# Peptides against a protein of PDB entry 4Z63, part 142

Target 1, 334 residues: chain A of PDB entry 4Z63
Amino acid sequence: LCLGMNDLTGNIPEDLFHLKRLNLLGIQENRLSGSLSREIRNLSSLVRLDVSWNLFSGEIPDVFDELPQLKFFLGQTNGFIGGIPKSLANSPSLNLLNLRNNSLSGRLMLNCTAMIALNSLDLGTNRFNGRLPENLPDCKRLKNVNLARNTFHGQVPESFKNFESLSYFSLSNSSLANISSALGILQHCKNLTTLVLTLNFHGEALPDDSSLHFEKLKVLVVANCRLTGSMPRWLSSSNELQLLDLSWNRLTGAIPSWIGDFKALFYLDLSNNSFTGEIPKSLTKLESLTSRNISVNEPSPDFPFFMKRNESARALQYNQIFGFPPTIELGHNN

## One batch from the design tools (peptide; made by RFdiffusion4, then SolubleMPNN)

Design b2_p18_2_s3 (from b2_p18_2, 5 letters changed)
Fold by OpenDDE base, seed 4:
Structure b2_p18_2_s3 (fold): chain B 334 residues (1-334), chain A 18 residues (1-18)
Amino acid sequence: as target 1 above (334 residues)
Amino acid sequence: SSVFDLLPPLPPINVIYL
């Protein structure tokens, strides 16, 4: 049953929950309000629940133990409060959880040992507080993690050295500290292709440790951190780099010539720094900017990027990294 | 200031109307 993209209002009729054979409930992009009914428990055959883009409020009901086939729960852009229900945090069937842009709060707790199927987690833009959950690496299939725009004070946990499944990670605007520790930990994530750390580490030094290595890194975004230092030499070994944003920092020195050696680099933003010297001629040789057909057959990251040109600007959602226009921004350097 | 948030793309829900 798909009722998305309408102007439906009020609550879900209780009789809808009598549909015990329902595999898919999509009611997204409506004006449905009130609490999400606990009677969802009656949908024992449910594989996908999409309640996203509504006006739901209250706590998410703790009924996910009665949904043994649930693989996809999409609840983004609602008014949900409280924590993740215990049954949801223990779901062995759940592959994808998206609760982005809610009012969920408290300490983030997931039973990763139970969540054996979880591959994608989006909890961005909530009110989670405390520390990052140290047990996230126990989610052995978890590839995609968005925890951006929460209040995870402190550092990236040391346990994230063991986060071998991690491919896409956003921690943007989460009050994180110690970029040197964060990078030193996350370099051990051998499958990490996308790392977004924007609006953290305020005023810290970007480490230039040659021992740092991100073998599979394609996307690095560390904007708006007021970071000091220079272009990090360790980044030159990330031969698969496609997108680099270090804008709105306090980086100094020259833009190094090796930045033009990235065959796949199609988006570069170094704007609003304190870089000096000449623009490297190697930037004019970027093959990705000259070739029209970057046929990147790579599976699109399961994450839209939001580009805001300005803080006041509407975020443009890009469902694929490759949806970004080829860009070089070097403006506002001194 | 560029702000990149990683979201999961909704996989194109091939809405299999069952």
Scores: peptide ipSAE 0.033, ipTM 0.654, DockQ to the pose 0.036; fails the geometry check
Fold by OpenDDE base, seed 3:
Order: C-alpha cells, then structure tokens, then sequence
Structure b2_p18_2_s3 (fold): chain B 334 residues (1-334), chain A 18 residues (1-18)
C-alpha cells in the first residue's frame, strides 16, 4: 500500500493494521501526526515500512520482534523521541534503518551481533549523545553509516580499525576531537570510499603523516574545521579520488602539483583557506575536467549528499556525486 | 562560498529536488 505524497492528516486508520499480508507500507510525505501505533506489530508480513516526512511524535514502538521480515524502515523527518527500540536494535532482518532528522536521544546502542543483515544506517540529525558505539564494527554487513549532526563527543573508537564493511561514513558536525587519531583509525577501513568529517576537530592540525593511506578513497570532505597545516602528502596516494573538499579551514602553504595527478578528480574545493603560491598548472590537465567519457563508478551511498551554496541557502540534495558539476573552487585564499 | 554540508541532516527545509 503506497499512500505517499498526499495531504493525509491525523492517524493511520486502525483497520489498516488488519492487513496481515501487507509487504509494503508507504505513507511518506504526508501530515500524519501522533504516535506511531503499536498495532504495526500486526503487519507480520511487512518487508518495507516508510513513514518518512510526516509529523509523527513520541517514541518508536518496541514491536520489531513481531516483524521478522522487515528489511527497510524509513522514518526520516519526523518528531520521534527516545532511543532506538530494543527490538529494532536487535533486528536480524533489517537491512536499512533511516531515522535521520528526528529528535532521538540518549546513547546510541545497537546489538550489532544480532543485526546480521544491517547494511545502511542513517541516524543523522538527532540528539544522540555520549560516545560513538564501539561495537559498530560487529555489524559485519554495515557499509553506509551516517551519524552526522549528533551530539557525540570524544574520538573515533579504536575498534573502527576492524570496520572492514564500512564504505560510506559521515560524522559531519558531531563534536569529534583528534583528527590524527580518527584518520589513523579509519585508514584501516579497506573498503572506505566516502569520508565526511566536516564541522569537527575545531582548530586541530590536519595530519601530514606519510604513513596514512586510504587506498579506495573517492570522496573526502573535511570542510569548516578551521584545520591548520598544509595539503597532506598522504592524500596523494589516494589515486581514486573524485571529490575533495577542504574548504573553510586554515590550511597554508602551496597547493601541491600532485593534486592534478588525480585522474578521476572532478570536484575540488580548497576555498576559504590560507593557501599561497601559484595555482598548479597540473590542475589544467585533470582528465575528469577535459574528458566527458570518464565512466566513474560512483560511490552510491544510500544516503544523499547535501550542498549549500551559502549558510542561508536551501541545501540541495544529491543522490549521486555525478550530480555535482565539475568544479574547482580556490576562492578566498589569503 | 560553498558550505558543503555533505550529508548534513537538513532541518525540515524545503528540499528542492533537482
């Protein structure tokens, strides 16, 4: 049953929960309000639940033990409060959990040993606090993780050295500290292609440790951290780099010539730094800017990228990095 | 000035889907 993209108001009719053979419930993009009914438990055949973009409030009901076939739960852009329900945090069937842009709070706790099918986790824009969950690497299929805009504190856990499944990771604006430790840990994530660390590590030095290596890194975004230092030499070994944003930092020195050796680099933002010297002539040789025929296998995270042209601008959602125009931004270097 | 808020959870701002 798909009833998305309407002006439906009020509660879900109780009779809808009698549909025991329902595999798909999509009621997204409405004005549905109140608590999400516990009677969802009666939908024992449910594979996909989409309640996103509504006015739901209260706690998410702890009924996911009665939903043994549930693979997809989309609840983004609601008013949900509390934590992740215990039955949801222990779901062996769940592949994708999206609860972005809610008011969920407390410590993030997932039973990753039970969540054997979890591939994608979007918990961005919530009120989760404390530390990053050290057991996330125990989610052996977890590839896509958005934890951006939470009230996490401290450092990336050492256990994330073992996060072999991790491909797409955003921790943007989560009050993280110690970028040197974070990069030193995350370099062990051999499948990591997309890393977003914007609005963290305030005023720290960007490490220039030549021992750092991100072999499969395609997207690196570390904007608006007020980072000091220079363009990191270790990044030159990330031969698959497609998008680099280091804007709104305090980076100094020259832009190195090796920045033009990235065959797939189509988006570069180094704006609002303190870079000096000449623009490398090698930037004019970027094949991605000159050739239309670069079949770049995009990292396709299950979560969108958002672009704001300014703080007051509407954020543009991009489902694919190819949606970004080929760009070189070097403005506002002093 | 691009504030690349890559993966910023948007407050309920009218997302223009391009």
Amino acid sequence: as target 1 above (334 residues)
Amino acid sequence: SSVFDLLPPLPPINVIYL
Scores: peptide ipSAE 0.026, ipTM 0.677, DockQ to the pose 0.083; fails the geometry check
Fold by OpenDDE base, seed 1:
Structure b2_p18_2_s3 (fold): chain B 334 residues (1-334), chain A 18 residues (1-18)
Amino acid sequence: as target 1 above (334 residues)
Amino acid sequence: SSVFDLLPPLPPINVIYL
């Protein structure tokens, strides 16, 4: 049943939950309100539930033990409160969980040992607090993780050295500390292609440790951290780099010539720093800016990226990083 | 805000289409 993208109001009729053979319920992009009914438990054949972009409120029902076929739960952009229900946090069938832009709170806890199928997790823009869950690397298929805009105090857990499945990771604006530890841990994530750490590590030094290496790193965003130091030499070994944003920091020194050696680098933002010297002539030789043919068939992350042109601007949604225009931003480096 | 902020507010990207 697909009723998405309408102007439907009120609550879901309870009789809808008698559809025991229903594999897909999509009611996204409506004005549905009230609590999400516990009677969802009656949809025992459900594979996909999409209630996203509504006005739902209350706690998410703890009924996911009765949904053994559920692979996709999309609840982003609602008013859900409380925690992740225990049955959802233990779901062996769930591949994708998207609860972005809710009011979920408390300590984030997932039973990753039980969640053997989980590959994508979007919990961005919630009210989760405490520490990052140390057991996330036990989710052996978990590739895409958005935890941005929560209140995860402290450091990246040491256990994340073992997060081999991790490909896309955002922790933007999550009150994280110790960038040196974070990078020292996350470099062990051999499949890490996208790392977003914006609005963390306030006033720390960006490490220039030559022992740091991110082999598969394509996207690095560490903007608006007030970071001190210079352009990190370890980054020059990330030969697959496509997008670099270090804007709104306190980085100093010259922009190094090796920044122009990245064959795939199509987006560079170093604006609002304290860089000095000349613009490297190697930037004029970036093949990605001169050749239209960067058909990088990368698997798009299951979650969209959002770019704001300014704080007051509407965020532009990009389903693919390649949707970003080729950009060099070097402004405001006085 | 429903934004997965990959990027901070860019200044208005003067998209210089070269």
Scores: peptide ipSAE 0.032, ipTM 0.644, DockQ to the pose 0.068; fails the geometry check
Fold by OpenDDE base, seed 2:
Structure b2_p18_2_s3 (fold): chain B 334 residues (1-334), chain A 18 residues (1-18)
Amino acid sequence: as target 1 above (334 residues)
Amino acid sequence: SSVFDLLPPLPPINVIYL
C-alpha cells in the first residue's frame, strides 16, 4: 500500500492495521499527525515502513519485536521525540534505519550484536547527546553512518579502529574534539571512502603526520573547523581522491604540486584559507577537469550530500557526488 | 561554509503493484 505524496491528514485509520499480509506501507510526504500508533505491531508481514515527511509526534512505539520481517524503517522529517525504542535498537531484520531530522534525544544506544543486518544508519539532525557509541563497530554490516548535527562530545572512540564495514561516515557539526586522534583512529577503517567532519575540531591543528594513510578515501570534507597548519602530506597517498573540501579553515603555506596528481579529483575547495604562493601548474593537468569522458566510479553513497556554498545559502541536495559540477575553488586566500 | 550531510538514499522500492 503506497499512499505517499498526497495531502492526507489526521491519523492512520485503525482498520489499516488489520492488513496482516501487508509487506509495504508507504505514507510518506503527507500531513499525517499525532502519535505513530502502537497497532503497527499487527502488520507482522511488514518489510518496509515509510512514514517520512509527515507531522508525526511523540515517541516511536516499542513494537519492533513484533515486526520480524522489517528491513526498512523510514521516519525522517517528523517530530519524533524520546530515544530509539529498545525493540528497534535490537532488531535483527533491520537493514536501514532513517530517523534523520527529528527531535530524538538522550544517549544513542544500539545493540549492534543483535542488529546483524543493519547496513545504513541515518540519525542526522537530532538531539542525541553524550559520547559516540563505542559499540558501533559491532554492527558488522554497517556501511553508512550519518550522525551529523547531534550534540556528541569528546573524541572518536578507539574501538572505531575495528570498524571494517564503515564506508561512508558523516559527523558534521557534532562538537567533536581531537582531530589528530580522530584521523589516527579512522585510518584503520579499510573500507572508508567518504569522511565528512565539517564544523568540528574548532581551532585545532590539522595533523601533518606522514604515517597517516587512507587507502580508499574518495571524499574528504573537513570544512569550517578553523584548522591551523598546512596541506597535509599524508593526503598525497590517497590516490582515489575525488572530492576535497578544506574550505573555511586557517590553513597556511603553499598549495603543494601533488594536488594535481589526483587522477579522479573533480571537486577541490580550498577557499577561505590563508594559503600563499603560486597556484600549482599541475592543477591545470587534472584529467577529471579537462575530460568529460572519465567514467569516475561514483561512490554511490547511500546518502545525498547537502552542499551550502554560503552560510546564508539554501543547502543544495545532491543524490550523487558526481552531480557536483567539476569545481576548483581557491578564492579568498591571502 | 560547505556542509555535507550524508543522507541515505532510499533503496529502490521494488514497488510490487498489487
Scores: peptide ipSAE 0.032, ipTM 0.651, DockQ to the pose 0.033; fails the geometry check

Design b2_p18_2_s4 (from b2_p18_2, 6 letters changed)
Fold by OpenDDE base, seed 4:
Structure b2_p18_2_s4 (fold): chain B 334 residues (1-334), chain A 18 residues (1-18)
Amino acid sequence: as target 1 above (334 residues)
Amino acid sequence: SSVFDLLPPLPDINVIYR
């Protein structure tokens, strides 16, 4: 049943929960309000639940033990409060959980040893607090993780060295500290292709440790951290780099010539730093900017990128990184 | 400067009907 993109108001009719053979319930992009009914438990054949972009409030009902086939739960952009229900945090069937842009709070707790099928987790823009959950690497299939815009004070857990499944990771604007530790840990994530760390590590030094290596890194965004230091030499070994944003930092020194050696680099933002010297001539030789036919094997995160041209601007959604226009921004380096 | 954040796909795009 798909009733998305309407102006439906009120709550879900109780009679809808008598549909025991329902595999897909999509009621997204409406004005549905009130609590999400516990009677969802009656939808025992449910594979996909999409209640996103509504006015739902209250706690998410703890009924996911009654939904043994549920693979997809989409609840983004609602008014949900409380934590992740215990049954949801223990769901062995769940592949994708999206609860972005809610009012969920408390400590983030997932039973990753039970969540054996979880491959995509989006909990961005909530009120989770405390530390990052150390057991996330126990989610052995977890590839896509957005935890941006929460209040995860402290550092990236040491356990994330073992996060072998991790490919797409956003921790932007989460009050994280110690970028040196974070990068030192995350370099062990051998499948990591996309890393977003914007609005963290306030005023720290960007490490220039040549021992750091991100072999499969395609997207690195570490903007608006007020980071000091220079262009990090370790980044030159990330031969698959496609997008680099280090804008709005306090980086100094020259832009190194190796920045033009990235065959796939199509988006570069180094604006609003304190870089000096000449623009490397190698930037004019970037194949991605000169060739129209670069088949970029794009990382396809299960979640889009949002570009804001400035802090006050409306975010533009891009479902693919390739949706970004080829860009070199070097402005405002004073 | 662009601020990038990983946000979930628009509802229409993540309907990978598989």
Scores: peptide ipSAE 0.025, ipTM 0.655, DockQ to the pose 0.045; fails the geometry check
Fold by OpenDDE base, seed 3:
Structure b2_p18_2_s4 (fold): chain B 334 residues (1-334), chain A 18 residues (1-18)
Amino acid sequence: as target 1 above (334 residues)
Amino acid sequence: SSVFDLLPPLPDINVIYR
């Protein structure tokens, strides 16, 4: 049943919960309000639940133990409060959980040993607090993780050295500290292709440790951190780099010539820093910016990227990084 | 394959600044 993108108001009719054979319930992009009914438990055949973009409030009902086939739960852009229900945090069937842009709070707790099918987690823009869950690496299929815009204080857990499934990771604007530790840990994530750390580590030094290595890194976004230091030498070994944003920092020194050696680099933003010297001539030789057709295997996170022209501008959503225009932005240095 | 959802631009989430 798909009723999305209407002007439906009020509650879900109770009779809808009698549909025992319903595999898909999509009621997204409406004006449905009140609590999400506990009677959702009656939809025992449900594979996909999309209640996103509504006016739902209250706690998410703890009924997911009665939904053994549920693979997709989409609840983004609602007014949900409380935590992740215990039955949801223990769901063995769930592949994707999207609860972005809610009012969920407390410590984030997931039973990753039970959540054996979880591959995508979007909890961005909530009120989760405390520390990052140390047991996230126990979610052995968890590939996409957006935890941006929460109140996770402290450092990236040491356990994330074992986060082998992690491919796309966003922690933007989550009050994280110790970028040196974070990068030192996350370099062990052998499948990490996309790393977004914007609005963290305020005023810290960007580490220039040549022992750091991100072999599969395609997208690195560490903007607006007030980071000090220079262009990190370790980044030169990330031969698959496609997008680099280090804008709105306090980085100094020269832009190194090796920045032009990235065959797939099509988006570079180093603007609003304190870089000096000449623009490397090697940037004019970037193959991705020339007429040469390069096949790019784009990383596809489940969370979008947003581009803002300035802090006051409306962000533009990009679902694919390849949708970005080829860009070299070096403005506003010094 | 991952399910893509159109998300409104939310401030400070995966933002690339110019």
Scores: peptide ipSAE 0.021, ipTM 0.657, DockQ to the pose 0.348; fails the geometry check
Fold by OpenDDE base, seed 5:
Structure b2_p18_2_s4 (fold): chain B 334 residues (1-334), chain A 18 residues (1-18)
Amino acid sequence: as target 1 above (334 residues)
Amino acid sequence: SSVFDLLPPLPDINVIYR
C-alpha cells in the first residue's frame, strides 16, 4: 500500500493493521500525527515500512520482534522521542534503518551481534548523547553510517579499526575530539570511500603524518573545524579522491602541486583558510574539470548528499556525488 | 560553513556551504 506524497492527516486507521499479507506500507510525505500505533505488530508480512516526512510523535513502539521480514524502516523527519526500541535494536532482518531528523535521545545502543543484515544506518540530526557505540564494527554488513548532528562526545572508538564493512561515514557536528586519533583509527577501514568530519575537533592540528593512508578515499569533508597546520601530505596517496572540502579552517602554507594529480577530483573547496603562495598550475590540468564524461562506477550511497549554496538556501539533494557541479573554491584565503 | 552529511533524501543535511 503506497499512500505517500499526499495531504493525509490524523492517525493511521486501525483497520489498516488487519492487512496481514501487506509487504509494503508507504505513507511518507503526509501530515499524519500522533503516536505510531503498536498495532503495526499485526503486519507480520511487512518488508518495508515508510512513515517518513510526517508529524508522528511519542516513542517508537517496541514491536519489531513481531516483524520478522522487515528489511526497511524509514522514519526520518518526524517527532519521535525516546530511544531505539529494544526489538528494533535486535532486529536480524533489518537492512536499512533511517530515523534521521527526529528527537531521539539517550545513549545510542544497538545489538550489532543480532543485527546481522544491517547495511545502512541513518540516525543523523537527533539528540543521542554519550560516546559513540564501540560495538558498531560488530554489525558485519554495515556500510553506510550517518551519526551527524548528535550530542556525542569524546573520541572515535579504537574498535573502529576493525570496521571493515564501513564505506560511507558521517560524524559531522557531533562534538568529537582528537582528529589525529580519529584518522589514525579510520585509516584501517579498508572499504572507506566517504568520510565526513565537519564541525568537530575545534582548533586542533590537522595531522601531517606520512604514515596515514586512505587507499580508497574518494570523498573527504573536514570543514569548519578551525584546524591548524598545512595541506596533509598523506592525502597525496589517495589517488581516487573526487571531492575534498577543507574549507573554514586555519590551514596555512602553500597549496601543494600534487593536488592537481588527482585524475577524478571534480570538487575542491579550500576556501576560508590562511593559504599563501601561488595557485598550482597543475589545477588547470584536472581531467575532471576538462572532460564531462567521468563515468565513475561508484555504487550510489544509500544516502543522498545535499548542497546549500548559502546558509539560508534550501539544500539541493544529490543522489550521487557526481551530481555536484565541478567546483574549485579558493576564496577568502589570507 | 560547509556541512556535509550522509543522509537519506532530506533537504537540510549534507550541506556544503558555498
Scores: peptide ipSAE 0.030, ipTM 0.699, DockQ to the pose 0.201; fails the geometry check
Fold by OpenDDE base, seed 1:
Structure b2_p18_2_s4 (fold): chain B 334 residues (1-334), chain A 18 residues (1-18)
Amino acid sequence: as target 1 above (334 residues)
Amino acid sequence: SSVFDLLPPLPDINVIYR
């Protein structure tokens, strides 16, 4: 049943939950309000539940033990409060959980040993607090993780050295500290292609440790951290780099010539730093800026990127990294 | 089309600032 993208109001009729053979319920992009009914438990054949972009409130019902086939739960952009229900945090069937842009709170707790099918987790823009869950690497299929815009104090857990499944990771604006430790840990994530750390590590030094290596790194976004230091030499070994944003930091020194050696680099933002010297002539040799056919048939990260043209602008959503226009931003340097 | 092609645009979490 797909009723999305309408102006439906009020509550879900309780009789809807008598549809025991229903595999897909999509009621997204409406004005549905109230609590999400516990009677969802009656939808025992449910594979996909999409309640996103509504006005739902209250706690998410703890009924996911009665939904053994549920693979996709989409609840983004609602008013949900409380924590992740225990049955949801233990779901062995769940592949994708998206609860972004809610009012969920408390410590983030997932039973990753039970969540054997979880591959995508979006909990961005919530009120989770405490530390990052040390057991996230136990979610052996977890590839895409967005925890941005929460209040995770402290540093990236040491256990994330073992996060082999991790490909996309966003921790933007999550009150994280110790960038040196974070990068030192996350370099062990051999499948990590996208790393977004914007609005963390306030005033720290960007490490220039030549021992750091991110082999598969395609997207690095570490903007607006007030980071000190220079362009890190270790980044020059990330030969697959496509997007680099280090804007709104306090980085100094010259822009190194090796920045133009990245064959796949099509988006570079180094704006609003304290870089000095000349613009490297090697930037004019970036194949990605000269060739129209960047057919990078790369799997887009499961989570969209957002571009703000300025702090006050509405963010533009890009479902694919390749949706970004080829860009070099070097403005507002010395 | 990936299952993600069916997801409405997610709001501004991975904000690239210009």
Scores: peptide ipSAE 0.026, ipTM 0.633, DockQ to the pose 0.308; fails the geometry check

